# Peptides against a protein of PDB entry 6J07, part 86

Target 1, 107 residues: chain A of PDB entry 6J07
Amino acid sequence: GQRGWFCGSVSQDLRQFWVAEGGTISDPRAADFLFSCDASHPDTLRIYQSLDYIEDNATVFHAYYLSAVANAKIKNSVALGHFILPPACLQKEIRRKIGSFIWEQDQ

## One batch from the design tools (peptide; made by RFdiffusion4, then SolubleMPNN)

Design b2_p24_5_s2 (from b2_p24_5, 11 letters changed)
Fold by OpenDDE base, seed 1:
Structure b2_p24_5_s2 (fold): chain B 107 residues (1-107), chain A 24 residues (1-24)
Amino acid sequence: as target 1 above (107 residues)
Amino acid sequence: SPELDSLPKEVAEEAKIMGEWAKL
């Protein structure tokens, strides 16, 4: 599906891009994709606390994915998996093992 | 991994801290 939830940390432009591409905006429970730009934002933290997330039935993605898609010549050239946004408490260890997140590299 | 196993509790604590700061 193409239902998306957006943390308050996500810009209006990225939300509009999602809709322009045929997506719809929904609450987290109904969403197929969860987007955030800040793992520490209260909205995102609530997702991490949800049963769906705890039970591994939900994944939060960094909304920069949408920006990358918007700017790419070929949409399939952007790997969604590289934009998984883990809780802040895990990010330091992940950076140590995998390296800086893709959205941090473009800062 | 140990980090993933403790994630729910850690997230809850993080949220609690953020909530407390938000009230200030």
Scores: peptide ipSAE 0.017, ipTM 0.456, DockQ to the pose 0.027
Fold by OpenDDE base, seed 2:
Structure b2_p24_5_s2 (fold): chain B 107 residues (1-107), chain A 24 residues (1-24)
Amino acid sequence: as target 1 above (107 residues)
Amino acid sequence: SPELDSLPKEVAEEAKIMGEWAKL
């Protein structure tokens, strides 16, 4: 299925888009996809502290992915991998090596 | 990378710091 968890930092519009595209909203444990707009939000921090995440069995994605999909002419043209949202402690180093995240380029 | 290797510890510490900050 297409089950998603959403951090409180994610707008209701993006949540509604997810549902409109056939997704359902669930708790983090049952979710296939974890979405957040803020690595520092308490909800997201709890994910990073979870056993699933620590054991590399979970990935958090920036919810801007959904916005990109909504605006894309072809859904599959948007690479989900570009929207991995790492913990704040890693972001500076990643930006240094790879460049700014996609969700930051329009900020 | 060294950062990825220490990720679990760093995440835990960062969360702790931010948790305390949020209480202020």
Scores: peptide ipSAE 0.017, ipTM 0.459, DockQ to the pose 0.028
Fold by OpenDDE base, seed 3:
Structure b2_p24_5_s2 (fold): chain B 107 residues (1-107), chain A 24 residues (1-24)
Amino acid sequence: as target 1 above (107 residues)
Amino acid sequence: SPELDSLPKEVAEEAKIMGEWAKL
């Protein structure tokens, strides 16, 4: 399905794009996709502290994914896997091993 | 967008696996 939850850090434009593409907006428990632009935002922190996330049943994605989809020139050129947004405490280690996140790269 | 219209639960699961791999 296309049920999505959005952190308060996500712009209204990206939320509207999600809906325009057929998505719906729901609470985190009912959502199939969780979007955030800030791992340190209180809304996102609540997700990381939730039982669903702790029990490995939830994944947070950076909402920049939606911007990339909106601007994609080639079908299937945007990989959702590149937009996993882990807790801030893990990001330093990830950058050390795999490099900077795609949403942090200069345009 | 085809990328969004075709998003399945399986894609999210694959992304999760990739995320866990990155944390190793």
Scores: peptide ipSAE 0.026, ipTM 0.609, DockQ to the pose 0.072
Fold by OpenDDE base, seed 5:
Structure b2_p24_5_s2 (fold): chain B 107 residues (1-107), chain A 24 residues (1-24)
Amino acid sequence: as target 1 above (107 residues)
Amino acid sequence: SPELDSLPKEVAEEAKIMGEWAKL
């Protein structure tokens, strides 16, 4: 199966959805996917400060991806790449180049 | 869900590349 880590900012509903779809929950080091709803949450900040992340061996995704997947019958498709959650200090530059993040549009 | 169960390996790799880009 696929292993996921969840920031404390992620709702229990989204965690339960992950498990219901066959996923398991693990520590960040063992996880295949890292999910967060808040780049400024202490849990997420610890990820950004980790050697794995600094060395480009880890990626944080916005947990809204799971919500989009749950509603995939309404939308045509869900692209995981659109849900990359970068550190707060980089978000302004990214918005300038590619526009607002999907999770901001649907809020 | 179909999206999670059928996530292509190539899509996962692309996501990682985009993640690296996002950190720069």
Scores: peptide ipSAE 0.029, ipTM 0.633, DockQ to the pose 0.067; fails the geometry check

Design b2_p24_5_s3 (from b2_p24_5, 13 letters changed)
Fold by OpenDDE base, seed 3:
Structure b2_p24_5_s3 (fold): chain B 107 residues (1-107), chain A 24 residues (1-24)
Amino acid sequence: as target 1 above (107 residues)
Amino acid sequence: SSFLDSLPEEVKELAEINAIYAEL
């Protein structure tokens, strides 16, 4: 089974979708996948400051991934890699070189 | 049936994307 951690910025609907698809919810240390909707949320900031993240043993994904999956017409058409959520301090530089994040484009 | 079944494989694809981030 896949274990997920969710920042407080993530809606209950997306959490329920994760569980409905067979996932479980755990603390960030035990989780296989970390989801957040806000890189500046205190919950997410604690992840970025953790040893696991600093040592490159953790990745935070934007929870909009789950919404995209839920609404997708084709299975596996949504790529998890497009939803990597970096710390806020890096986002400006990333947008400059790669472009706007996918979760910002549907606004 | 569940998208969770494909997640382990998708994680492997992150290496290429992470390489882009490393070049920043």
Scores: peptide ipSAE 0.283, ipTM 0.782, DockQ to the pose 0.070
Fold by OpenDDE base, seed 1:
Structure b2_p24_5_s3 (fold): chain B 107 residues (1-107), chain A 24 residues (1-24)
Amino acid sequence: as target 1 above (107 residues)
Amino acid sequence: SSFLDSLPEEVKELAEINAIYAEL
């Protein structure tokens, strides 16, 4: 099974979906995947400030990924890599280089 | 059959994206 951590900004529905699909919920240090809907939420900010994140050993993903998976005709067609949620201070530069974020496109 | 089964492989594919972020 895969272990996930969820920011307080993530709805219970998405958390329940994660569990329903066979995932478990854990603390950030034990989690394999970190989910958030708000880069400015205190929970997420604490992740960005953690040693694991600073040393590039952790990645935060936008929880909209789970919504996209839930609604996809083929669940495996949704790429996790498209949902990396960087700190707010980096988002403008990232948008310039990679393009607008999926969760901002009303898809 | 769960999408969770593919996640470990998808994480491995993040290297290129991480490289972009490192150059920011």
Scores: peptide ipSAE 0.283, ipTM 0.783, DockQ to the pose 0.067
Fold by OpenDDE base, seed 4:
Order: structure tokens, then C-alpha cells, then sequence
Structure b2_p24_5_s3 (fold): chain B 107 residues (1-107), chain A 24 residues (1-24)
């Protein structure tokens, strides 16, 4: 099983989906995967400020990944890497170089 | 089968994406 942490910005439905698929929910230090829907949410900001994140030992993913997986005809067609949620201060630059985030395109 | 089974491999593939972010 995989351990996940969820920002308060993530809906209960997505959390339940994670658990239904065999995942568990833990605190961010113990989690293997960190999910958020808002880079500006205080919960997520605390992650970005944590030593684990600063030392590149943690990655925050947009929880829309879980929604995409749940709705995908082919589950493997959804790439986790497309859902990396960087700090707000980096997002503008990323958009300039790579384009709009996938969760923004679908919303 | 759960998508969770593929997550460890997908995390390994993040190296390329992380490299892009590191260049910002």
C-alpha cells in the first residue's frame, strides 16, 4: 500500500477514492505522496516550507490526478508527472516554458 | 488492479520533470 497526505483543499471524495484503491492516509512526514488542490493553502504552504520538501525529498501533486485516474478509460494513460504542483512563485515561469497545467486546462 | 501499483514506477519517472523544474 501507499501512504498519502491530503491538504485541506482536497475533497473527501478524492480521499475516499485513494483509500478505496488501497491507499492509506497519514501525516505529511510519513506519507509517500502529498496531494493538494491549492498551492496557496496553508497546509500546502507548510509542506513547501518543510525541510523534506526543501531538500527535494518530497513532491506535492495536484489531487486532480486522482480524479483523472478515476475517470480515465485507461488508468495508465494518466501520468503522475503531469500533476506536480509547484509553489505559486514558480507557476508563472513554468507556464511560460511548458504551458498551462493540465488541471487548469480541464477546468 | 489498483493504479497504486504503478505509482512507484511513475515516481521514478519524475526525474526528468524535476530536472525541468530545477532549471527554472
Amino acid sequence: as target 1 above (107 residues)
Amino acid sequence: SSFLDSLPEEVKELAEINAIYAEL
Scores: peptide ipSAE 0.284, ipTM 0.783, DockQ to the pose 0.069
Fold by OpenDDE base, seed 5:
Structure b2_p24_5_s3 (fold): chain B 107 residues (1-107), chain A 24 residues (1-24)
Amino acid sequence: as target 1 above (107 residues)
Amino acid sequence: SSFLDSLPEEVKELAEINAIYAEL
């Protein structure tokens, strides 16, 4: 099964969706996927400061991915790679080169 | 069917995307 960690910024509804789809919830060290809605949330900041993240062994995804999947007619049409949530200090440069984030366009 | 079934393949595709992010 797929293990997910959720920042406190993620709604209970999205957590429940993850579980309903067969996922489990775990601590960030054991999780296969890390979800957050706020790069500035203390929970997420702790991830960015962890050795796993610094050594590129962890990726944080915006939890809006789960909302997009839940609402999609074709669930596999939503690309996880479009929902990588980088630290705030990198977001400006990323927007300059790639464009606005998906979750910013839809809110 | 659950979207979780397709996640392993999507994770594999992240390697190239992560490489781009690493250079930013």
Scores: peptide ipSAE 0.279, ipTM 0.782, DockQ to the pose 0.068

Design b2_p24_5_s4 (from b2_p24_5, 14 letters changed)
Fold by OpenDDE base, seed 3:
Structure b2_p24_5_s4 (fold): chain B 107 residues (1-107), chain A 24 residues (1-24)
Amino acid sequence: as target 1 above (107 residues)
Amino acid sequence: SPELDSLPPEVRELAEINAIHSAL
C-alpha cells in the first residue's frame, strides 16, 4: 500500500506531493510509511515510543526522500533505505561510521 | 524488509548492533 503518516515537522508541499503521486494520509497505526523531518519532534518521539516501533514493525523515514524523488532525473534512482530516520540518540554514532545523512548534505 | 535492502552494509551492521534500541 501507499498509506503515509506525516510528522508535524513535514511541510505541506511534501504532503501534497505524496498525495499527487497516489499516496494517502493516515494515522500512524494504519500507515505503511512514516515520514518526519525531525527526530526530536514530539510527533516522531511518540512513534519511537510506540509498541509497533519497539517491536520493529515500523520504520520512520526522513521526508526529504519525497523531495529527492520529486527532483530525480532518473526514475527509481532514489533509495528509500538511505532515508531511514533513527532516534536522535543513535544519530551521532551513525554519522561517525557512515558520515552525514543525505538530508544534511544539501544545506 | 525490502526498504532496508538498499542500506549500505555498514548501516545494516550498525542496525544489528543497535537492535536493542529498535532504530532500524
Scores: peptide ipSAE 0.027, ipTM 0.584, DockQ to the pose 0.061
Fold by OpenDDE base, seed 4:
Structure b2_p24_5_s4 (fold): chain B 107 residues (1-107), chain A 24 residues (1-24)
Amino acid sequence: as target 1 above (107 residues)
Amino acid sequence: SPELDSLPPEVRELAEINAIHSAL
């Protein structure tokens, strides 16, 4: 599906892009995709604490994915898997093994 | 990808979920 939930940390521009591309915006329980720009934002933390997430039925993606898609010459050249936004407690280990996240490289 | 394979198990599982999402 194309239902998306957005953390308050996500800009209105990215939300509008999602809708313009045919997506809809819903609450996190109904959403197919969960977008955030901040793993420490209260909205995102609530997702990490939810049963759906704990039971591996939900994934949070960094909303920068949408920006990358919007700016890509070839839309399918942007891999959604590179935009998984894990809890902060895991990020340090990930950076140690594979380097900085994509959304951090452009900052 | 090799990079994803090197992730902690809990993060690798998220990547598997992502694969499902990508097919939707």
Scores: peptide ipSAE 0.029, ipTM 0.591, DockQ to the pose 0.054
Fold by OpenDDE base, seed 5:
Structure b2_p24_5_s4 (fold): chain B 107 residues (1-107), chain A 24 residues (1-24)
Amino acid sequence: as target 1 above (107 residues)
Amino acid sequence: SPELDSLPPEVRELAEINAIHSAL
């Protein structure tokens, strides 16, 4: 599917890129993809608290994925799995196991 | 899952830690 939901933390430019690439914007329940730039943003927190997420029927991705796709010569060279945005309570353990997230590497 | 098995090791580890199996 091509339906995406966007947290308020995501820039308008990235939203526009999504639409330009053929995506549509929907509410979280109808969305195939959920994008956020901040795991602590209230919009994203509501996703983590939803039954769909708790029951493992939803995944939140960092919207930096869209920026990476936009900048890539070969779009399919960007792995969506690198951009999974987990709740804050899991991030410390994840960093311990696999290192810093991709969206943190340039900071 | 087949989707997890196709991911790079570090990405697969992240997915397993986060219990994500159905979105990729």
Scores: peptide ipSAE 0.028, ipTM 0.578, DockQ to the pose 0.065
Fold by OpenDDE base, seed 2:
Structure b2_p24_5_s4 (fold): chain B 107 residues (1-107), chain A 24 residues (1-24)
Amino acid sequence: as target 1 above (107 residues)
Amino acid sequence: SPELDSLPPEVRELAEINAIHSAL
């Protein structure tokens, strides 16, 4: 199944798209996918502090992925891995290596 | 994780050499 958790920073439109595509919404522990639009949001910070995340059993994705999928002519052209949302403390180094994140480029 | 495998090569390399993989 496709169970998703959503940070409070994610718009209702993106949540509705997830459900429209057959996804369900669940708590973080039961979720297959964790979506956020803000690595500094308290909801997201709680994920980063969880044992599942610390033990590398959870990944947070930027919810802009859903927007990209919705607008893509070829659905498989959107790579989920490009939307990994790491903790804020790691983002500077990543930007130094590869440039701005995709969700930042399209703003 | 499967998601890590889909990262751009540069990001994947960074994760490996700087142990960022444990936080992703």
Scores: peptide ipSAE 0.027, ipTM 0.587, DockQ to the pose 0.062

Design b2_p24_6_s1 (from b2_p24_6, 11 letters changed)
Fold by OpenDDE base, seed 5:
Structure b2_p24_6_s1 (fold): chain B 107 residues (1-107), chain A 24 residues (1-24)
Amino acid sequence: as target 1 above (107 residues)
Amino acid sequence: VDEVIQELLELGEKVKEIAEELLK
């Protein structure tokens, strides 16, 4: 289903875009997509601390993905995998391997 | 978590396809 959870760090505009595209808003346990703009936000930290996340049954994405989709010049050109938002403790290692995150380049 | 993240980074298009299915 198109159920999404949003951290408090995500703007209302992006939430509204999600709904306009057919999505619904749900609690994180019921959500198929978890969106955040801040890995250090308390809402997001609770996700990282949850059993679902620890057991690799959940993934957090940076909400900038939605902005990229909304502004894409080519339909279906945005890759969701580029918007994985990992815990802060993993970000340094990821930057070392693949460079800066896409949201850091554009925001 | 780390292994899943690395896999998703390498398989970004696969994740996209799954997302498209979920949004139907």
Scores: peptide ipSAE 0.040, ipTM 0.508, DockQ to the pose 0.084; fails the geometry check
Fold by OpenDDE base, seed 4:
Structure b2_p24_6_s1 (fold): chain B 107 residues (1-107), chain A 24 residues (1-24)
Amino acid sequence: as target 1 above (107 residues)
Amino acid sequence: VDEVIQELLELGEKVKEIAEELLK
C-alpha cells in the first residue's frame, strides 16, 4: 500500500512530496505508513496509545525519512528502519543500543 | 526493552523496499 498518515508536526512540504511521489493521505487506521516529526506531539501519542500500535500492527517513522529520500544520490541508500520513531519512553535505550537518531545528527 | 527495540527495527526494515520504491 501507499497510504500515509501525517502527524500535525510534519511540514506541508513533506506531505506534498509524499503525494507527488504517488502516495495518498489517509487516517491512521487505513494508513500503510505513519509519519511524525515529534514523538511527543498529541497526534503521535494517540498512535502510540492505539491498539494497532500496541499490537504491533503499526509503525511510526520520522518524516525526515522523506527528506532523506528526496535528497538521496544512490538508489536504495536510505534505510527506512533507521527512521523508526519510537515512543519517548524507549528513545534513551534505543540511542544506547544503536546510537543517536539520524534526525538528531548534524547534516 | 531489548525485545521491543528488535521488533521495531525488524518491522521497519520489512517495509523499507515498499517505501523506497514509492519515493524513488
Scores: peptide ipSAE 0.033, ipTM 0.495, DockQ to the pose 0.079
Fold by OpenDDE base, seed 1:
Structure b2_p24_6_s1 (fold): chain B 107 residues (1-107), chain A 24 residues (1-24)
Amino acid sequence: as target 1 above (107 residues)
Amino acid sequence: VDEVIQELLELGEKVKEIAEELLK
């Protein structure tokens, strides 16, 4: 699918890029992709608390993925799986296992 | 915790190809 939901923490520029690439913007229930820049934002927290997320039927991705794709010389070199945005309570354990998140490396 | 991490990674990989094709 090509339907995306965006947390309020995501810039309008990244939303416009999504649409320019052929995507549409929808509510979380209809969306195929969920994007956020802040795991602690109220919009994102509501996703983490939803049954779809708890039952492993939804995944939140950091919107920096879109920026990385837009600026990549080889667009296929950017893997969506590297941009999974987990709840804050899990991030320390994930960093311990796989290292720092990509969006943190550019800060 | 490890199981949750693995499930999240698996879900990310499942949708990766669709998203990457869209953004080409």
Scores: peptide ipSAE 0.034, ipTM 0.491, DockQ to the pose 0.079
Fold by OpenDDE base, seed 2:
Structure b2_p24_6_s1 (fold): chain B 107 residues (1-107), chain A 24 residues (1-24)
Amino acid sequence: as target 1 above (107 residues)
Amino acid sequence: VDEVIQELLELGEKVKEIAEELLK
């Protein structure tokens, strides 16, 4: 199924959209998808500090992905991979090599 | 729909790997 965990930084609207699309909300350990809007939020930091994440068995995605999906009528495709939300300590270097994150760009 | 989501997740993991390589 579509099990998702949401950081407290994610709006209720995006959570509701997830559920409306058939998703369920679960704890991080059971979740298939981890969503956050703030890499520095305590909830997200706990994910980054977890063994699952450290062992590369978890990925955090920016919840803006859900907004992009909701607005897919104006977008040809939405690639989940473009919404990976890395720890703050890595973001600067990632921006340097790949460019600004999609959620930082005007759509 | 589930198949599409899983495909997107797989794509995400591949992108993650590429990003990690770029950071080396």
Scores: peptide ipSAE 0.033, ipTM 0.503, DockQ to the pose 0.121

Design b2_p24_6_s2 (from b2_p24_6, 12 letters changed)
Fold by OpenDDE base, seed 5:
Order: structure tokens, then C-alpha cells, then sequence
Structure b2_p24_6_s2 (fold): chain B 107 residues (1-107), chain A 24 residues (1-24)
């Protein structure tokens, strides 16, 4: 399904877009998608520290994905996999090998 | 670290079909 959890760092506009596209909002354990705009936000940190995440049963995505989908000129052109938001401790090495994250490129 | 990156890439591929639903 399209059950999503949202970190407090995610704007109300993006949450509304999710719902408008047919998604529902749920707690992290029930969610199919976990969205955050800040890997250091307490809400997101709790996800990273959870057993579900440690056991690879959860993935956090940057909510900028939703903005990209909303603004996409070509249908199906936005890849969710490019918006995986890993813990801060891994981000430096990831940037070194695959480049800056999409949500950082315009900052 | 290389394995972690590879795993993330694999996860990206696995969720592609679900991502398509989000774009409808």
C-alpha cells in the first residue's frame, strides 16, 4: 500500500501532496514509506535506532522525492532509490563514491 | 562501507515498482 510516516522535519505541503496522491499517514511501524528531511531530527534518529531499521526492515527516504514527483515533467522519471536518506554517519562515504545527494544539489 | 552503498542501491531497485505507484 501507500502508508507513509513523516518526520516532523517534513513540511505540511509535502504531507498534503502525499495524501492527495492517495497515500495515508501512519506511525512508523505500520508505514510502508518513511519520509524525512533531516537525518539529525529526533524523529528520524529514533527510526535509525529502531530494531526494524537495524534489521533492514525499514528504509528512510528524503521527502524531497515527493517534491520531485510533483514537479516532474516526464512521468515516471523520478527514481525513489535516489532519495534514500541514510544516517549521517554514512553520508560522507556515500557522497564520496556516488556524489552529492539530489536534495543537496541546489543548496 | 562499500557493502552499505551497494545495499542501498539494491534497495533502490527493489522499491522501483512501488515508486511507480506513487507517480500515478
Amino acid sequence: as target 1 above (107 residues)
Amino acid sequence: MDEVIAELEELGEKVREIAEELRK
Scores: peptide ipSAE 0.032, ipTM 0.532, DockQ to the pose 0.062; fails the geometry check
Fold by OpenDDE base, seed 4:
Structure b2_p24_6_s2 (fold): chain B 107 residues (1-107), chain A 24 residues (1-24)
Amino acid sequence: as target 1 above (107 residues)
Amino acid sequence: MDEVIAELEELGEKVREIAEELRK
């Protein structure tokens, strides 16, 4: 499915793009994809603390993924996995291992 | 809290592994 939830940190433009591409917007519990631009935003923090997230039933992605898709010549060339947004407390360690996140490089 | 931390750490490792594979 293509049901998405959006943190308040995500712009309306990106939400509109999601809908224009055939996506729907839902609450976090019903969403297949969770989009955020800020791991420290209260909306996103609630996701990280939720049972669904802890049980690995949902994944938070940085909404910059949508921008990348919008600008890509070949949409399938954008790997969603590059945009997984982990909790802030883990990001430093991840950066140490794999370098800066994609959204940090482009923004 | 310890259980939550452990779960988050595990998730972090998964994210790292996925990202590393995708960058190869």
Scores: peptide ipSAE 0.035, ipTM 0.524, DockQ to the pose 0.048
Fold by OpenDDE base, seed 3:
Structure b2_p24_6_s2 (fold): chain B 107 residues (1-107), chain A 24 residues (1-24)
Amino acid sequence: as target 1 above (107 residues)
Amino acid sequence: MDEVIAELEELGEKVREIAEELRK
């Protein structure tokens, strides 16, 4: 499916792109994809605190993925997995191990 | 935390097909 949930931190432009690409917008429990631009936003924090996330049944992605897809020179060249948005408490250590996140490089 | 990183990298590979469908 292509149901997406969007944190309030995500712009309307990116939401509109999602819909233009055939996606629908739903609540986080029904969504197949969860998008956020801010791991510290209350909307995203509620996801991290949810049972689904705690039990490793949910993944949050940075919405910059959609921008990268929209602007990609080569179709299918953008890897969704590179845009996983972990809780803030994990980001520092992840950044130490693998470097800055993609959305941080282009901002 | 190292396990989390490894899991995220593995997920990146596993969701490739989903990403391709999204770009149709």
Scores: peptide ipSAE 0.032, ipTM 0.530, DockQ to the pose 0.080
Fold by OpenDDE base, seed 1:
Structure b2_p24_6_s2 (fold): chain B 107 residues (1-107), chain A 24 residues (1-24)
Amino acid sequence: as target 1 above (107 residues)
Amino acid sequence: MDEVIAELEELGEKVREIAEELRK
């Protein structure tokens, strides 16, 4: 399904795009997709601290994915996996291995 | 660190089909 949860850091425009594309908005426990624009936002931190996340049953994605999909000439060219938003404590280490995140390149 | 990267790659692959439905 297309059930999504949104951190308070995500704009209303991106939320509206999600709904326009056939998605619904739900609480984190029912959601298939968790979107955030800030790994340090209290809403996102609560996800990282949840049992579902700790047990690898939940994944947080950067909401910039939705913007990329909206602007892509070829929708299927945007890979959701490139937009996984890890906890802040891991981001510096990850950047050393793979470089800057996609959402950091365009801002 | 290598394990973290591998996990992220695995998660990306796992959600690929669901993401494809979103893009339709």
Scores: peptide ipSAE 0.032, ipTM 0.523, DockQ to the pose 0.062

Design b2_p24_6_s3 (from b2_p24_6, 14 letters changed)
Fold by OpenDDE base, seed 4:
Structure b2_p24_6_s3 (fold): chain B 107 residues (1-107), chain A 24 residues (1-24)
Amino acid sequence: as target 1 above (107 residues)
Amino acid sequence: SQAVIEELLRLGEQVRKIAEELLK
């Protein structure tokens, strides 16, 4: 399915793009995709603290993914996996071991 | 820390799963 939840940190434009592409907006429990622009936003923190997330049944993605898709020349050229948004407490170590997040890079 | 390592492994698995789904 294409049900998405959006943190309050996500712009209305990106939400509208999601809907325009055929997505629907739902609560986190029903959502197939969880989008956020801020791992420290209270909405996102509640996701990280939820049983679904702790039990590895949920993944939070940076909403910049939607912007990247909108600007992509070739469909499916944007790797959703590159936009996984982990809790803030882990991001420093991830940057050290893997590199800077794609939404932090000049594009 | 061990917690960080475990989370990195978790994230890797998430990426794998997502990639697999995108290939369908």
Scores: peptide ipSAE 0.034, ipTM 0.484, DockQ to the pose 0.047
Fold by OpenDDE base, seed 2:
Structure b2_p24_6_s3 (fold): chain B 107 residues (1-107), chain A 24 residues (1-24)
Amino acid sequence: as target 1 above (107 residues)
Amino acid sequence: SQAVIEELLRLGEQVRKIAEELLK
């Protein structure tokens, strides 16, 4: 199955889309995908502080990925890797070297 | 699941590319 965890910062619409596409909602430990819209949200911060994340066994993605998928006719055309949501402390350097995150760009 | 594995493989390549850019 496709199990996802959602930070409280993620809209109900995106959660519903996930379920409509066949996904299920789970706790972070059981989830295959972790979604958030705010790296500073307490829910997301708890993920970053978890052993799974610290040991590089977890990745948080910006939930805007789901919106992009919803708007795309081909799911694989949306690069999940471009939606990695790193801790706030790393975002500045990433923006400097790579550019603004996709969720920060106007569509 | 098969879908997760396929996604992981794709993600791996994308993450690699991102990492390369960060190292520049």
Scores: peptide ipSAE 0.034, ipTM 0.497, DockQ to the pose 0.074
Fold by OpenDDE base, seed 3:
Structure b2_p24_6_s3 (fold): chain B 107 residues (1-107), chain A 24 residues (1-24)
Amino acid sequence: as target 1 above (107 residues)
Amino acid sequence: SQAVIEELLRLGEQVRKIAEELLK
């Protein structure tokens, strides 16, 4: 399915794009995809603190993925995995070892 | 750190599962 949840940090434009591409918007528990633009936003923090996330049954993605898809000539070429949005506590170490996140590079 | 590696492996598996579902 294509049910998505959106943190309050995500713009209306990106939400509208999701719907225009055939997606629906749902609560986090029913969602297939969780989108956020801010790992420190209260909405996103609640996801990280949920049992689903703690038990490895949920993944949060940076909503910039949708922008990348919208702008790509070949939409399927955008790798969703590159837009995983981990908790802020992990981001510093990830940047140190792997590098800056994609949403930090071309915004 | 070992904790970071384990987290990255977990995240990778999540991505794999999502990709598999999208291809159905």
Scores: peptide ipSAE 0.030, ipTM 0.474, DockQ to the pose 0.045
Fold by OpenDDE base, seed 5:
Structure b2_p24_6_s3 (fold): chain B 107 residues (1-107), chain A 24 residues (1-24)
Amino acid sequence: as target 1 above (107 residues)
Amino acid sequence: SQAVIEELLRLGEQVRKIAEELLK
């Protein structure tokens, strides 16, 4: 099964979509996927400061990925890698090298 | 699960591309 953790910044609608698609909700240590809508939210900051994240055993994704999946016409057409939500200290460099994040384009 | 494995495979390639761009 797909185990997901959700930051408090993620809407209940997106959480419900995750469960409706067969996912379960768990604590960060047990989760396969970590979702957030705010890199500065205290919940997300705790993830970035965790040993699992520092040792590259965890990745945070922007929850807008779930919205994109819900609206996709073609199954599996949404690229999960485009929704990586890095700490604020890395976002500036990513924008410089690659461009604006998808969630910034649509919001 | 198979679903997680498939997502990780796709993610791995995308992360690789991002990393390469950051190193340029």
Scores: peptide ipSAE 0.034, ipTM 0.507, DockQ to the pose 0.077

